# Peptides against a protein of PDB entry 6B9H: the designs that were tried, part 99

Target 1, 151 residues: chain A of PDB entry 6B9H
Amino acid sequence: AELCESLLTWIQTFNVDAPCQTVEDLTNGVVMAQVLQKIDPAYFDENWLNRIKTEVGDNWRLKISNLKKILKGILDYNHEILGQQINDFTLPDVNLIGEHSDAAELGRMLQLILGCAVNCEQKQEYIQAIMMMEESVQHVVMTAIQELMSK

## One batch from the design tools (peptide; made by RFdiffusion4, then SolubleMPNN)

Design b2_p24_6_s4 (from b2_p24_6, 11 letters changed)
Fold by OpenDDE base, seed 2:
Structure b2_p24_6_s4 (fold): chain B 151 residues (1-151), chain A 24 residues (1-24)
Amino acid sequence: as target 1 above (151 residues)
Amino acid sequence: SSAKKGEQLLKEMIEKGKKLEEEL
């Protein structure tokens, strides 16, 4: 999906330790967790990060387990730190991500992470970074932000 | 600059979104 591809490009700007070159690379949640830690290391601290299993391989059950934890973290972060509520009907289906590498649902997940970035304490820095991205990617990212904030 | 204008637009979009969310 276009959303997923653009947000994958955005995710790559974080230069996390875990491989993040493909959609498949994101399905275990490790990259997402590391990105979230960069966004807010005080909230997504080492204790939180350690709950995410890194040696997952192709085990889709473990992927889903990680993704559920990450989604919970995102939602909790939005409610506890950002003061923003997200409609559950728009939440990504982590089962489809973990088991089938569903790009559309992965895009939704990354969109939530994008929401964390553009609403966090360092939101201005992330906004500036987005403005430096290639125009086509930038457009998708901006549209994703608008959609997220309008919910 | 165009970049600054874009940044401002993005900020405005975000702000409008927040306001809309609060009204729901």
Scores: peptide ipSAE 0.033, ipTM 0.621, DockQ to the pose 0.130
Fold by OpenDDE base, seed 1:
Structure b2_p24_6_s4 (fold): chain B 151 residues (1-151), chain A 24 residues (1-24)
Amino acid sequence: as target 1 above (151 residues)
Amino acid sequence: SSAKKGEQLLKEMIEKGKKLEEEL
């Protein structure tokens, strides 16, 4: 999916420790958790990060477990810190991500993380980084932001 | 510059979105 591909490129700019070259690399949630910690390390602290199991391998049940924790973290962050400034009525199906590596649903998950970045304390830095991206990727990212903030 | 204009437009888009969410 175009959304997933562009947001994967965006995620790669965070330079996290976990492998993040393919869609499959993101399905265990480890990259996403590390990205969230970079976005707000006070909220997504080491205690939170340690709840995400590493070295999941091909175990789709463990993937789904991680993804559910991450989704909950995003939603809680949106409610507690961001004041529900992003829409959450269309949630990603983490079962499809974990079991089938569904790119469309993964794109929705990454879009929620994008929402965290553009509303966090360091939002200006992330906005600037987006403006430095390749034009085609930038367009998709900006459209995704608009969708998050619209009614 | 074009980059600065784009950044401003993005900021405006985000701020407008925030206002919409606050009104819900």
Scores: peptide ipSAE 0.033, ipTM 0.621, DockQ to the pose 0.079
Fold by OpenDDE base, seed 5:
Structure b2_p24_6_s4 (fold): chain B 151 residues (1-151), chain A 24 residues (1-24)
Amino acid sequence: as target 1 above (151 residues)
Amino acid sequence: SSAKKGEQLLKEMIEKGKKLEEEL
């Protein structure tokens, strides 16, 4: 999916430790968790990150478990820190991500993380980074931001 | 610069989106 591919490119700008070259690399949630820690290390601290299983392999049940924790973290962050500034009317189906590597649902998950970045305390830095992206990717990212905060 | 103008536009879009979300 175009959304997923563009947001994968965006995710790659974080230069996390975990491999993040393909859609499949994101399905276990480890990259996403590390990205969230970069976005707000005070909230997504080491204790939070340690709840994410890193040795998942192809175990889709473990992937789903990780993804559920990450989604909960995002929603809690939105409520507790961001003050519900992100519209989460369309939540990703983490079961489809974990079991089937569904790119569309993964795109929705990454979109929520994008929402965290552009609403966090360091939002200015992330907005600037987005403005430096390749035009076609930038367009998709900007559209995704608009969708996040409008019904 | 074009980048600064784009950044400002993006910020405005985001802020407008926040306001819209709060109204929903």
Scores: peptide ipSAE 0.037, ipTM 0.622, DockQ to the pose 0.088
Fold by OpenDDE base, seed 4:
Structure b2_p24_6_s4 (fold): chain B 151 residues (1-151), chain A 24 residues (1-24)
Amino acid sequence: as target 1 above (151 residues)
Amino acid sequence: SSAKKGEQLLKEMIEKGKKLEEEL
C-alpha cells in the first residue's frame, strides 16, 4: 500500500538498529518498538522495550504477540501522555500484519506511530523532518496525519 | 523560505486536527 511504503520511508529516517528496509522487516514489531523508544524514551523505556521479543524469525505467533504489545503501548501512550482518543474501529489488525504481512494494516499501525511523533514533546523536530522528505512521500505522510487528527 | 512555510502549514494542519478531535 502507498501509505505503508511512504511511512516505511519515514520510519527509515529514525535510523534504528533493527533492519527496516522492507515491509517484512517491520512485521515482527522490533523496528516499531525501537522507533517508539526514540519518540519518547521516558515512556517507552528499556523495561517496555524488553517486553518485545527479538529474533522471532518467521514465527507469526510471536510477531502477533509483539505487535499486540506495541499497539497497546501506542494506545496507552495516546491516552495517558498525548491526551488523544483513538477510534478503535480504525485500529490495525495485528493478526493480518503478523501472519500475512498485510501492508495496508501495517500502514495503519505506522500511522499510529506517526501520530505519536507529531504529537509528542519533540513534535517540532519530527515535523521539520517530514518537511525535508520527498514531496510524494511528504504528501502521503501529511494526508495520514490529517486523517488521524480528523477522526 | 518555502521549507519554513511548509512547516507552518503542517503545524497548522496538525493544530486544526487537534481542535477537531477535541470537538468530537
Scores: peptide ipSAE 0.036, ipTM 0.626, DockQ to the pose 0.086

Design b2_p24_7_s1 (from b2_p24_7, 10 letters changed)
Fold by OpenDDE base, seed 1:
Structure b2_p24_7_s1 (fold): chain B 151 residues (1-151), chain A 24 residues (1-24)
Amino acid sequence: as target 1 above (151 residues)
Amino acid sequence: SMKEEMAEQFEKLTGVPAEEILAG
């Protein structure tokens, strides 16, 4: 999906330790968890990150478990820190992500993380970074933000 | 320009001034 591919490119700018080259690389949630920690290390601290299981391999049950924790973390962050700036009208199906590597649902998950970045304390820096990306990626990212914050 | 328009859209969505976005 175009959304997923563009947001994958955006995720890669965080330069996390976990592999993040393909859609499948993101399905275990480890990359997403590391990105969230970069976005707000005070909230997504080491204690939070340690709840995300690493080295899950192809175990879709463990992937889904991680993804559920991450989704909950994002929603809690939106409520507790961001002041309900992210619209959660459509939540990603983490089962489809974990079991089938569903790119469309993964795109929705990454969109929520994008919402965290452009609303966090360092939102100016993340917005400036987006402005330096390719125009095609910028367009998709902007559309994603508009959808997420269209209250 | 396209960058200016994009910055203005970000300002509308996030409250970050377009001038500050473009200064980065």
Scores: peptide ipSAE 0.653, ipTM 0.946, DockQ to the pose 0.906
Fold by OpenDDE base, seed 5:
Structure b2_p24_7_s1 (fold): chain B 151 residues (1-151), chain A 24 residues (1-24)
Amino acid sequence: as target 1 above (151 residues)
Amino acid sequence: SMKEEMAEQFEKLTGVPAEEILAG
């Protein structure tokens, strides 16, 4: 999916420790968790990150477990920190991500993380970084943000 | 320009001034 591929490219700009070259690399949630910690390390602190299992292999049950925790973290962050800046979004199906590596649903998950980045304390830096990306990626990212921030 | 338009869109969505976005 175009959304997933563009947001994967965006995720790669965070330069996290976990492998993040393919869609499959993201399905266990480890990359996403590390990205969230970079976005707001005070909220997504080490205690939070330690709840994410890192050695899950191909175990889709463990992947789903991680993804559920991450999704909850994002939703809580939106409510507690962002003041409900992310609105009218479709929740990703983490079961499809974990069990089937569904790119469309993964794209929706990454879209929520994008929403966190462009609304966090360091949102200016993240927006500036997006402006430096390839034009085609910028277009997809902007569309994704518009969907999240629409009223 | 396209960049300026994009920056303006970001400003509308996030409140970050377009001039600051473009300075980065």
Scores: peptide ipSAE 0.661, ipTM 0.948, DockQ to the pose 0.877
Fold by OpenDDE base, seed 2:
Structure b2_p24_7_s1 (fold): chain B 151 residues (1-151), chain A 24 residues (1-24)
Amino acid sequence: as target 1 above (151 residues)
Amino acid sequence: SMKEEMAEQFEKLTGVPAEEILAG
């Protein structure tokens, strides 16, 4: 999916420790968790991160477990910290992500993380970083943001 | 410019002033 590929490129700019080169790399949630910690380490602190299992392998049940935790974290963050700036979103199907590496649903998950980044305390820095990305990626990212935040 | 337009869109969405976005 175009959304997923563009947001994967965006995710790669975070330079997290976990492998993040492919869609499959993201399906266990470890990359996403590490990205969220970078976005707001006070909220997504080490205690939160430690709840995400890192040695998952191909166990789709463990992937789904991680993804559910991450999704909950994002939703809680949106409500508790961001002041519900992310609106009218469609929840990603984490089962499809974990079990089938569904790129479309993964894209929706990454879109929510994007929403966190452009609304967090350091949103200016993340926006500036997006402005430095390839133009085609910028367009997809902007569209994704508009979908989440347009009133 | 395209960058200015993009910055303006971000301003509309996030409230971050376009001039600050472009200053980076």
Scores: peptide ipSAE 0.655, ipTM 0.947, DockQ to the pose 0.872
Fold by OpenDDE base, seed 4:
Structure b2_p24_7_s1 (fold): chain B 151 residues (1-151), chain A 24 residues (1-24)
Amino acid sequence: as target 1 above (151 residues)
Amino acid sequence: SMKEEMAEQFEKLTGVPAEEILAG
């Protein structure tokens, strides 16, 4: 999906330790968890990150478990820190991500992370970074932000 | 320009001033 591919490119700008070259690389949630920690290390601290299991392999049940924790973290962050700036009208199906590597649902998950970045304390830096990306990616990212923040 | 328009859209959505976005 176009949304997923554009947001994968955006995720790659974080330069996290975990592999993040393909859609499959994101399905275990480890990359997403590391990205969230970069976005707000005070909230997504080491204690939170340690709840995400590494070395998941191809175990889709463990993937789903990680993804559920991440989704909960994002939603809690939105309510507790961001003041409900993100509209969660359509939540990603983490079962489809974990079991089937569903790119459309993964795109929705990454969209929520994008919402965290552009609303966090360091939002200016993340916005400036987005402004340096390819125009086609910028368009998808902007559309995704508009969808999340429109009420 | 397209860059200016994008910055203005970000300002509307996030409150970050367009001039600060463009300065980066």
Scores: peptide ipSAE 0.654, ipTM 0.947, DockQ to the pose 0.916

Design b2_p24_7_s2 (from b2_p24_7, 10 letters changed)
Fold by OpenDDE base, seed 5:
Structure b2_p24_7_s2 (fold): chain B 151 residues (1-151), chain A 24 residues (1-24)
Amino acid sequence: as target 1 above (151 residues)
Amino acid sequence: SMKEEMAQQFEKLTGVPAEDILAG
């Protein structure tokens, strides 16, 4: 899906330690967790990150477990820190991501992380970074933000 | 310009001033 591919490109700008070149690389949640820690290290601190299993391999059950924790973290962050600024979002099916590497559902998960980035304390820096991306990617990212921030 | 329009859209969505976005 174009959404997933564009947001994968966006995720790569964070330069996290975990491999993040393919959709499959994201399905265990480790990259996403590291990205969230960069977005807000006070909230997504080391204690939170340590709850994400890193030695997952191809175990889809462990992937799903990680993804559920990440999704919960995002939702809690939106409620507790962002003041529900992410609106009318469709929850990703983490089962499809973990078990089947579903790109569409992964795109939805990454979209939520995008919502965190453009609403966090350092949102200006992340927006500026998006403005430096390729035009085609910018368009997809902007559309994704519009969907999340619609009131 | 397209860049200015994009910045204005971000301002509407996030509240970050377009001039600040474009300064980066």
Scores: peptide ipSAE 0.702, ipTM 0.957, DockQ to the pose 0.880
Fold by OpenDDE base, seed 1:
Formats: C-alpha cells, structure tokens, sequence
Structure b2_p24_7_s2 (fold): chain B 151 residues (1-151), chain A 24 residues (1-24)
C-alpha cells in the first residue's frame, strides 16, 4: 500500500535500533514502540517500553499483544497529552497486522504515530523533517495528516 | 512555491507557523 510504504520511509528516519526495512519488520510493534519513545520519552518511558516483548519471532499472538499495547498507548497519549488533536475514527485492525502482516492496517497504525509526531512538543522538528523528504512521500504524509486531523 | 504551500498546510493543521517551518 502506498500509505504504508511512505510511512515506512518516514519511520526509517527515526533510526531506531530494531530492524525496520520491511512491512513485516514492523508487525511485532517493536519499531513502533521505539519510535514512540523518541517522540515523547517522558510519556513512553522505559517502564512503558519494557511492556513490549522484543523477542517475538513469528509468534503472531505475541505480535498482536504488543500491537494492542501500542495502540492503547497512542490513544492514551492523544487523550492525556495531545488534547485529542488526532482523530481515531478508523482504528487499525491489529489482528490483521500481527497475523497476516496486512500493509493497509499497518499503514493506519503508522498514521496514528504520525499524528503523535506532528502534535507532540517537538512537532516543529518533525514537520521540518517531513518537508526534507522526497516530494512523493511528502504528498502521502500530508494526505495522511489531513485525514487524521479532520473531524 | 510548493514548499511554501506545504508549510501553509502544516500551519493550518498543526498551528506551527509556516515561517518557522520554512526556517528549518
């Protein structure tokens, strides 16, 4: 999916420790958790990150467990810190992500993380970074933000 | 320009001034 591929490229700019080259690399949630910690390390602190299992392998049950925790964290962050700036009108199906590596649903998950980045305390820096990306990626990212921020 | 338009869109969505975005 175009959304997933563009947001994967965006996720790669965070330079996290976990592998993040393919859609499947993101399905265990470890990359997403590490990205969220970079976005707001005070909220997504070590205690929060330690709840995410890192040695998941191909265990789709563990993937889904991680993804559910991450989704909950994003939604809580939006409510508690961001002041409900992002819209959760369409929640990703984490079961499809964990069990089938569904790129469309993963794209929706990454879109929520994008919402966190462009609304967090360091949002200006993340916005500036997006504007330094390739134009095709910028277009997809902007469309994703517009969709997420529209009520 | 395209960058200016993009910055203006970000300002509308996030409240970050376009001039600040373009300064980076």
Amino acid sequence: as target 1 above (151 residues)
Amino acid sequence: SMKEEMAQQFEKLTGVPAEDILAG
Scores: peptide ipSAE 0.697, ipTM 0.956, DockQ to the pose 0.898
Fold by OpenDDE base, seed 2:
Structure b2_p24_7_s2 (fold): chain B 151 residues (1-151), chain A 24 residues (1-24)
Amino acid sequence: as target 1 above (151 residues)
Amino acid sequence: SMKEEMAQQFEKLTGVPAEDILAG
């Protein structure tokens, strides 16, 4: 999906430790968790990160478990820290992500992370980083943000 | 410019001033 591919490109700018080159790389949630920690290490602290299972392999049940934790973290972050700036969103189906590597649903998950980045304390820095991406990617990213935040 | 327009869109969405975005 176009959304997923563009947001994968965006995710890669974080230079996390976990592999993040393919859609499949993101399905275990480890990359997402590491990205969230970079976005707000005070909230997504080491204790939170340690709840995300590493070395998941192809175990889709463990993937789904991780993804559920991450989704909960995002939703809690939106409510507790961001003041519910992310609204009118469709929740991603983490089962489809974990079991089937569904790119569309993964895109929705990454979109929520994008929402966190452009609303967090360091949002200016993340916005500036987006401004440096390829224009085609910028367009998709902007559209994704508008979908989450437009009033 | 396209960059200015994009920055203005971000300002509208996030409240970050376009001038601050473009200064980066």
Scores: peptide ipSAE 0.697, ipTM 0.956, DockQ to the pose 0.858
Fold by OpenDDE base, seed 4:
Structure b2_p24_7_s2 (fold): chain B 151 residues (1-151), chain A 24 residues (1-24)
Amino acid sequence: as target 1 above (151 residues)
Amino acid sequence: SMKEEMAQQFEKLTGVPAEDILAG
């Protein structure tokens, strides 16, 4: 999916420790959790990150467990910190991500993380970084943001 | 320019001034 591929490229700019080269690399949630910690380390602190299992392998049940925790974290962050700037009109199906590596649903998950980045305290820095990306990626990212922040 | 237009769209969505975005 175009959304997933563009947002994967965006996720790679965070230079997290976990492998993040493919869609499959993201399905266990470890990369997502590390990205969220970079976005707001005060909220997604070490205690929160430690709840995400790092040694998951191909266990789709463990993947889904991690993804559910991450999704909950994002939604709580939106409510508690961001002032509900992100519209959760369509939530990703984490079961499809964990069990089937569904790129469309993964794209929706990454879109929520994007919403966190462009609304967090350091949003200016993240926006400036997006402005340095390829034009085609910028277009997808902007469309994704518009979808999240439209009422 | 396309870059200016993108910055203006970000300003509308996030409140970050386009001039600050473009200065980065």
Scores: peptide ipSAE 0.698, ipTM 0.956, DockQ to the pose 0.920

Design b2_p24_7_s3 (from b2_p24_7, 8 letters changed)
Fold by OpenDDE base, seed 1:
Structure b2_p24_7_s3 (fold): chain B 151 residues (1-151), chain A 24 residues (1-24)
Amino acid sequence: as target 1 above (151 residues)
Amino acid sequence: SLREELAEQFEKLTGVPAEDILAG
């Protein structure tokens, strides 16, 4: 999906330790967890990150377990820190992500992370980074933000 | 310009002033 591909490009700008070149690379949640830690290391601290299992391989059950933890973390962060500025009425299906590498659902998950970035304490920095990306990516990202914050 | 339009849209959505966004 176009959304997933553009947000994958955005995720790559974080330069996390875990591989993040393909859609499948993101399905175990490790990249997403590391990105969230960069967004707010005080909230998504080392203790939180340690709950995400690494070295899951192709075990879709472990992937789903990680993804559920990440989704919960995002929602809790939105409620506790961001003041519920992002819309969460349409949640990604983490089962489809973990078991089938569903790009559309992964795009929705990355969209939630985008919401965290553009609303966090360092939101200006992340917005400025988006402004430096390719125009086609900027367009998709902006559309994603508009959808997320359209309450 | 597209750059200015994007900055204005970000300001509306996030509250970050367009002038601050464009200064980066």
Scores: peptide ipSAE 0.649, ipTM 0.946, DockQ to the pose 0.911
Fold by OpenDDE base, seed 2:
Structure b2_p24_7_s3 (fold): chain B 151 residues (1-151), chain A 24 residues (1-24)
Amino acid sequence: as target 1 above (151 residues)
Amino acid sequence: SLREELAEQFEKLTGVPAEDILAG
């Protein structure tokens, strides 16, 4: 999916420790968790990160478990920290992500993380980083943000 | 310019001033 591929490229700019080259790499949630920690380490602290299992392999049940935790974290962050800046969103189906590596649903998950980045304390830095990306990626990212934040 | 337009879009969405975005 175009959204997923563009946001994968965006995710790669975070230079997290976990492999993040493919859609499959993101399905266990480890990359996403590490990205969220970079976005707000005070909220997504080490204790939170430690709840995400890293030795998942191909176990889709463990993937889904991680993804559910991450999704909850994002939603809680939006409510508790961001002040509900992300609105009228469709929740990603983490079952499809974990079991089938569904790119469309993964894209929706990454879109929520994007929403966190462009609304967090360091949002200016993340916006500036997006503006340094390829124009085609910028367009997709902007559209994704508009979808989340437009009133 | 496209760059300025994008910055303006971000300003509308996030409240970050376009001039600050473009300064980076």
Scores: peptide ipSAE 0.651, ipTM 0.946, DockQ to the pose 0.884
Fold by OpenDDE base, seed 4:
Structure b2_p24_7_s3 (fold): chain B 151 residues (1-151), chain A 24 residues (1-24)
Amino acid sequence: as target 1 above (151 residues)
Amino acid sequence: SLREELAEQFEKLTGVPAEDILAG
């Protein structure tokens, strides 16, 4: 999916420790958790990150468990820190991500993370980084943000 | 320009001034 591919490119700009080259690399949630910690290390602190299992392999049940924790973290962050800026009307299906590597659902998950970045305390820096990306990626990212922040 | 337009859209969505976005 175009959304997933563009946001994967965006995720790669964070230069996290976990592999993040393919859609499959993101399905265990480890990359996403590390990205969230970079976005707000005070909220997504080491204690939170340690709840995410790193040695998951191909165990889709463990993937789903991680993804559920991450989704909960994002939603809690939106309500507790961001002041409900993110529209969570349509949530990603983490079961499809973990079990089937569903790119469309993964895209929606990454979209929520994007919402965290462009609304967090360091949002200016993240916006400036997006402004330096490829034009096609910028377009997808902007559309995704507009969808998230529309009421 | 497209760059300026994008910055203005970000300003509308996030409140970050376009001038600050473009300065980066």
Scores: peptide ipSAE 0.643, ipTM 0.945, DockQ to the pose 0.923
Fold by OpenDDE base, seed 5:
Structure b2_p24_7_s3 (fold): chain B 151 residues (1-151), chain A 24 residues (1-24)
Amino acid sequence: as target 1 above (151 residues)
Amino acid sequence: SLREELAEQFEKLTGVPAEDILAG
């Protein structure tokens, strides 16, 4: 999906420790958790990150478990820290991500993380980073932000 | 320009001034 591919490119700019080259690499949630920690290490601290299992392999049940924790973390962050800046009318189906590597649903998950980045304390730096990306990626990212923050 | 327009859109969405966005 266009959204997923563009946001995968965006995720890669975080330079996390976990492999993040393919859609499949993201399905266990480890990359996403590490990205969230970079976005706000005070909230997504080591205690939070330690709840995400790293040795998941191809176990889709464990993937889903991780993804559920991550989604909850994002939603809690939006409520407790961001002041409900992210519109969550369309939540990703983490079951489809974990079990089927559904790119469309993964894109929605990454979109929520994008919402965290452009609303966090360091939002200016993340926005500036987006402004340095390829024009085609910028377009998709901007559209995704507009959708997330629409009233 | 496209760059300026994009920065302006970000300002509307996030409150970060376009001038600050473009400074990067």
Scores: peptide ipSAE 0.651, ipTM 0.946, DockQ to the pose 0.913

Design b2_p24_7_s4 (from b2_p24_7, 11 letters changed)
Fold by OpenDDE base, seed 4:
Structure b2_p24_7_s4 (fold): chain B 151 residues (1-151), chain A 24 residues (1-24)
Amino acid sequence: as target 1 above (151 residues)
Amino acid sequence: SSMEEMARQFEKLTGVPAEEILAG
């Protein structure tokens, strides 16, 4: 999916420790959790990150467990910190991500993380980083933001 | 330019001034 591929490229700019080269690399949620910690380390602190299992392998049940925790974290962050700037009407199906590596649903998950970045305290820095990306990626990212922040 | 247009779009969505975005 175009959304997933563009947002994967965006996720790679965070230079997290976990492998993040492919869609499959993201399905266990470890990369997502590390990215969220970079976005707001005060909220997504070490205690929160430690709830995400790092040694998951191909266990789709463990993947789904991690993804559910991450999704909850994002939604709580949106409510408690961001003032509900992110429209969560259509949530990603984490079961499809964990069990089937569904790129469309993964794209929706990454879109929520994008919403966190462009609304957080350091949003200016993240926006400036997006401005340095390839134009085609910028377009997809902008469309994704517009969808999230439209009421 | 396309860059200026993108900056203006970000300003509308996030409130970050376009001039600050472009200065980065």
Scores: peptide ipSAE 0.637, ipTM 0.942, DockQ to the pose 0.900
Fold by OpenDDE base, seed 5:
Structure b2_p24_7_s4 (fold): chain B 151 residues (1-151), chain A 24 residues (1-24)
Amino acid sequence: as target 1 above (151 residues)
Amino acid sequence: SSMEEMARQFEKLTGVPAEEILAG
């Protein structure tokens, strides 16, 4: 999906430690967790990150477990810190991500993380980074933000 | 320009001033 591919490109700008070159690389949630920690290390601290299992392999049950924790973290962050800036009416199906590597649902998950980035304390820096991306990616990212921020 | 328009769109969505976005 175009959304997933564009947001994968965006995720890669964070330069996290975990491999993040393919859709499959993101399905265990480790990259996403590390990205969230970069977005707000005070909220997504080491204690939070340590709850994410890193030795997952191809175990889709462990992937889903991680993804559920990450999704909960995002939703809690939106409620407790961001003041419900993100429209979470359409939530990603983490089961499809973990079990089937569903790109469309993964795109939805990454979209929520995008929402965190453009609403966090350092939102200006993340917006500026998006402005430096390829025009085609910028368009997809902007559309994704518009969808999240619509009320 | 297209970049300026994009910055204005971000301003509407996030509240970050377009001039600050473009300064980066």
Scores: peptide ipSAE 0.640, ipTM 0.942, DockQ to the pose 0.899
Fold by OpenDDE base, seed 2:
Structure b2_p24_7_s4 (fold): chain B 151 residues (1-151), chain A 24 residues (1-24)
Amino acid sequence: as target 1 above (151 residues)
Amino acid sequence: SSMEEMARQFEKLTGVPAEEILAG
């Protein structure tokens, strides 16, 4: 999906330790968790990160477990820290992500992370980073933000 | 410009001033 591919490109700018080259690389949630920690290490601290299983392999049940934790973290972050700036969103189906590597649903998950980045304390820096991406990617990213935050 | 328009859109959505975005 176009959304997923563009947001994958965006995710890659974080230079996390976990492999993040393919859609499949993101399905275990490890990359997403590491990205969230970079976005707000005070909230997504080491204790939170340690709840995400890293040695998952192809175990889709473990993937789903991780993804559920991450989704909860994002939703809690939106409510507790961001003041519910992300609204009118459709929750991603983490079962489809974990079991079937569904790109559309993964895109929705990454979109929520994007929402965290452009609303966090360092939002200016993340916005500036988006401004440096290719224009075609910028367009998709901007559309994704508008979907989450447009008044 | 396209960049200025993008910055203005971000300002509208996030409250970060366009001039600050473009200064980065």
Scores: peptide ipSAE 0.642, ipTM 0.943, DockQ to the pose 0.862
Fold by OpenDDE base, seed 1:
Structure b2_p24_7_s4 (fold): chain B 151 residues (1-151), chain A 24 residues (1-24)
Amino acid sequence: as target 1 above (151 residues)
Amino acid sequence: SSMEEMARQFEKLTGVPAEEILAG
């Protein structure tokens, strides 16, 4: 999916420790958790990150467990810290992500993380980073933000 | 320009001034 591929490129700019080259690399949630910690390390602290299992392999049950925790974290962050700036009208199906590596649903998950980045305390820096990306990626990212923040 | 338009769109969505976005 175009959304997923563009947001995967965006996720790669965070330069996290976990592999993040393919859609499947993101399905265990480890990359997403590490990205969230970079976005707000005070909220997504080590205690939160330690709840995410890192040695998941191909165990789709563990993937889904991680993804559910991450989704909950994003929603809580939006409510508690961001003041409901992002819209969660369409939640990603984490079961499809974990079990089938569904790119469309993964795109929705990454879109929520994008919402966190462009609304967090360091939002200016993340927006500026997006401005430095390829124009085609910028277009997809902007569309994703517009969708997420439109009530 | 395309970049200026993108910055204005971000300003509308996030409240970050376009001039500050473009300064980075």
Scores: peptide ipSAE 0.637, ipTM 0.941, DockQ to the pose 0.923

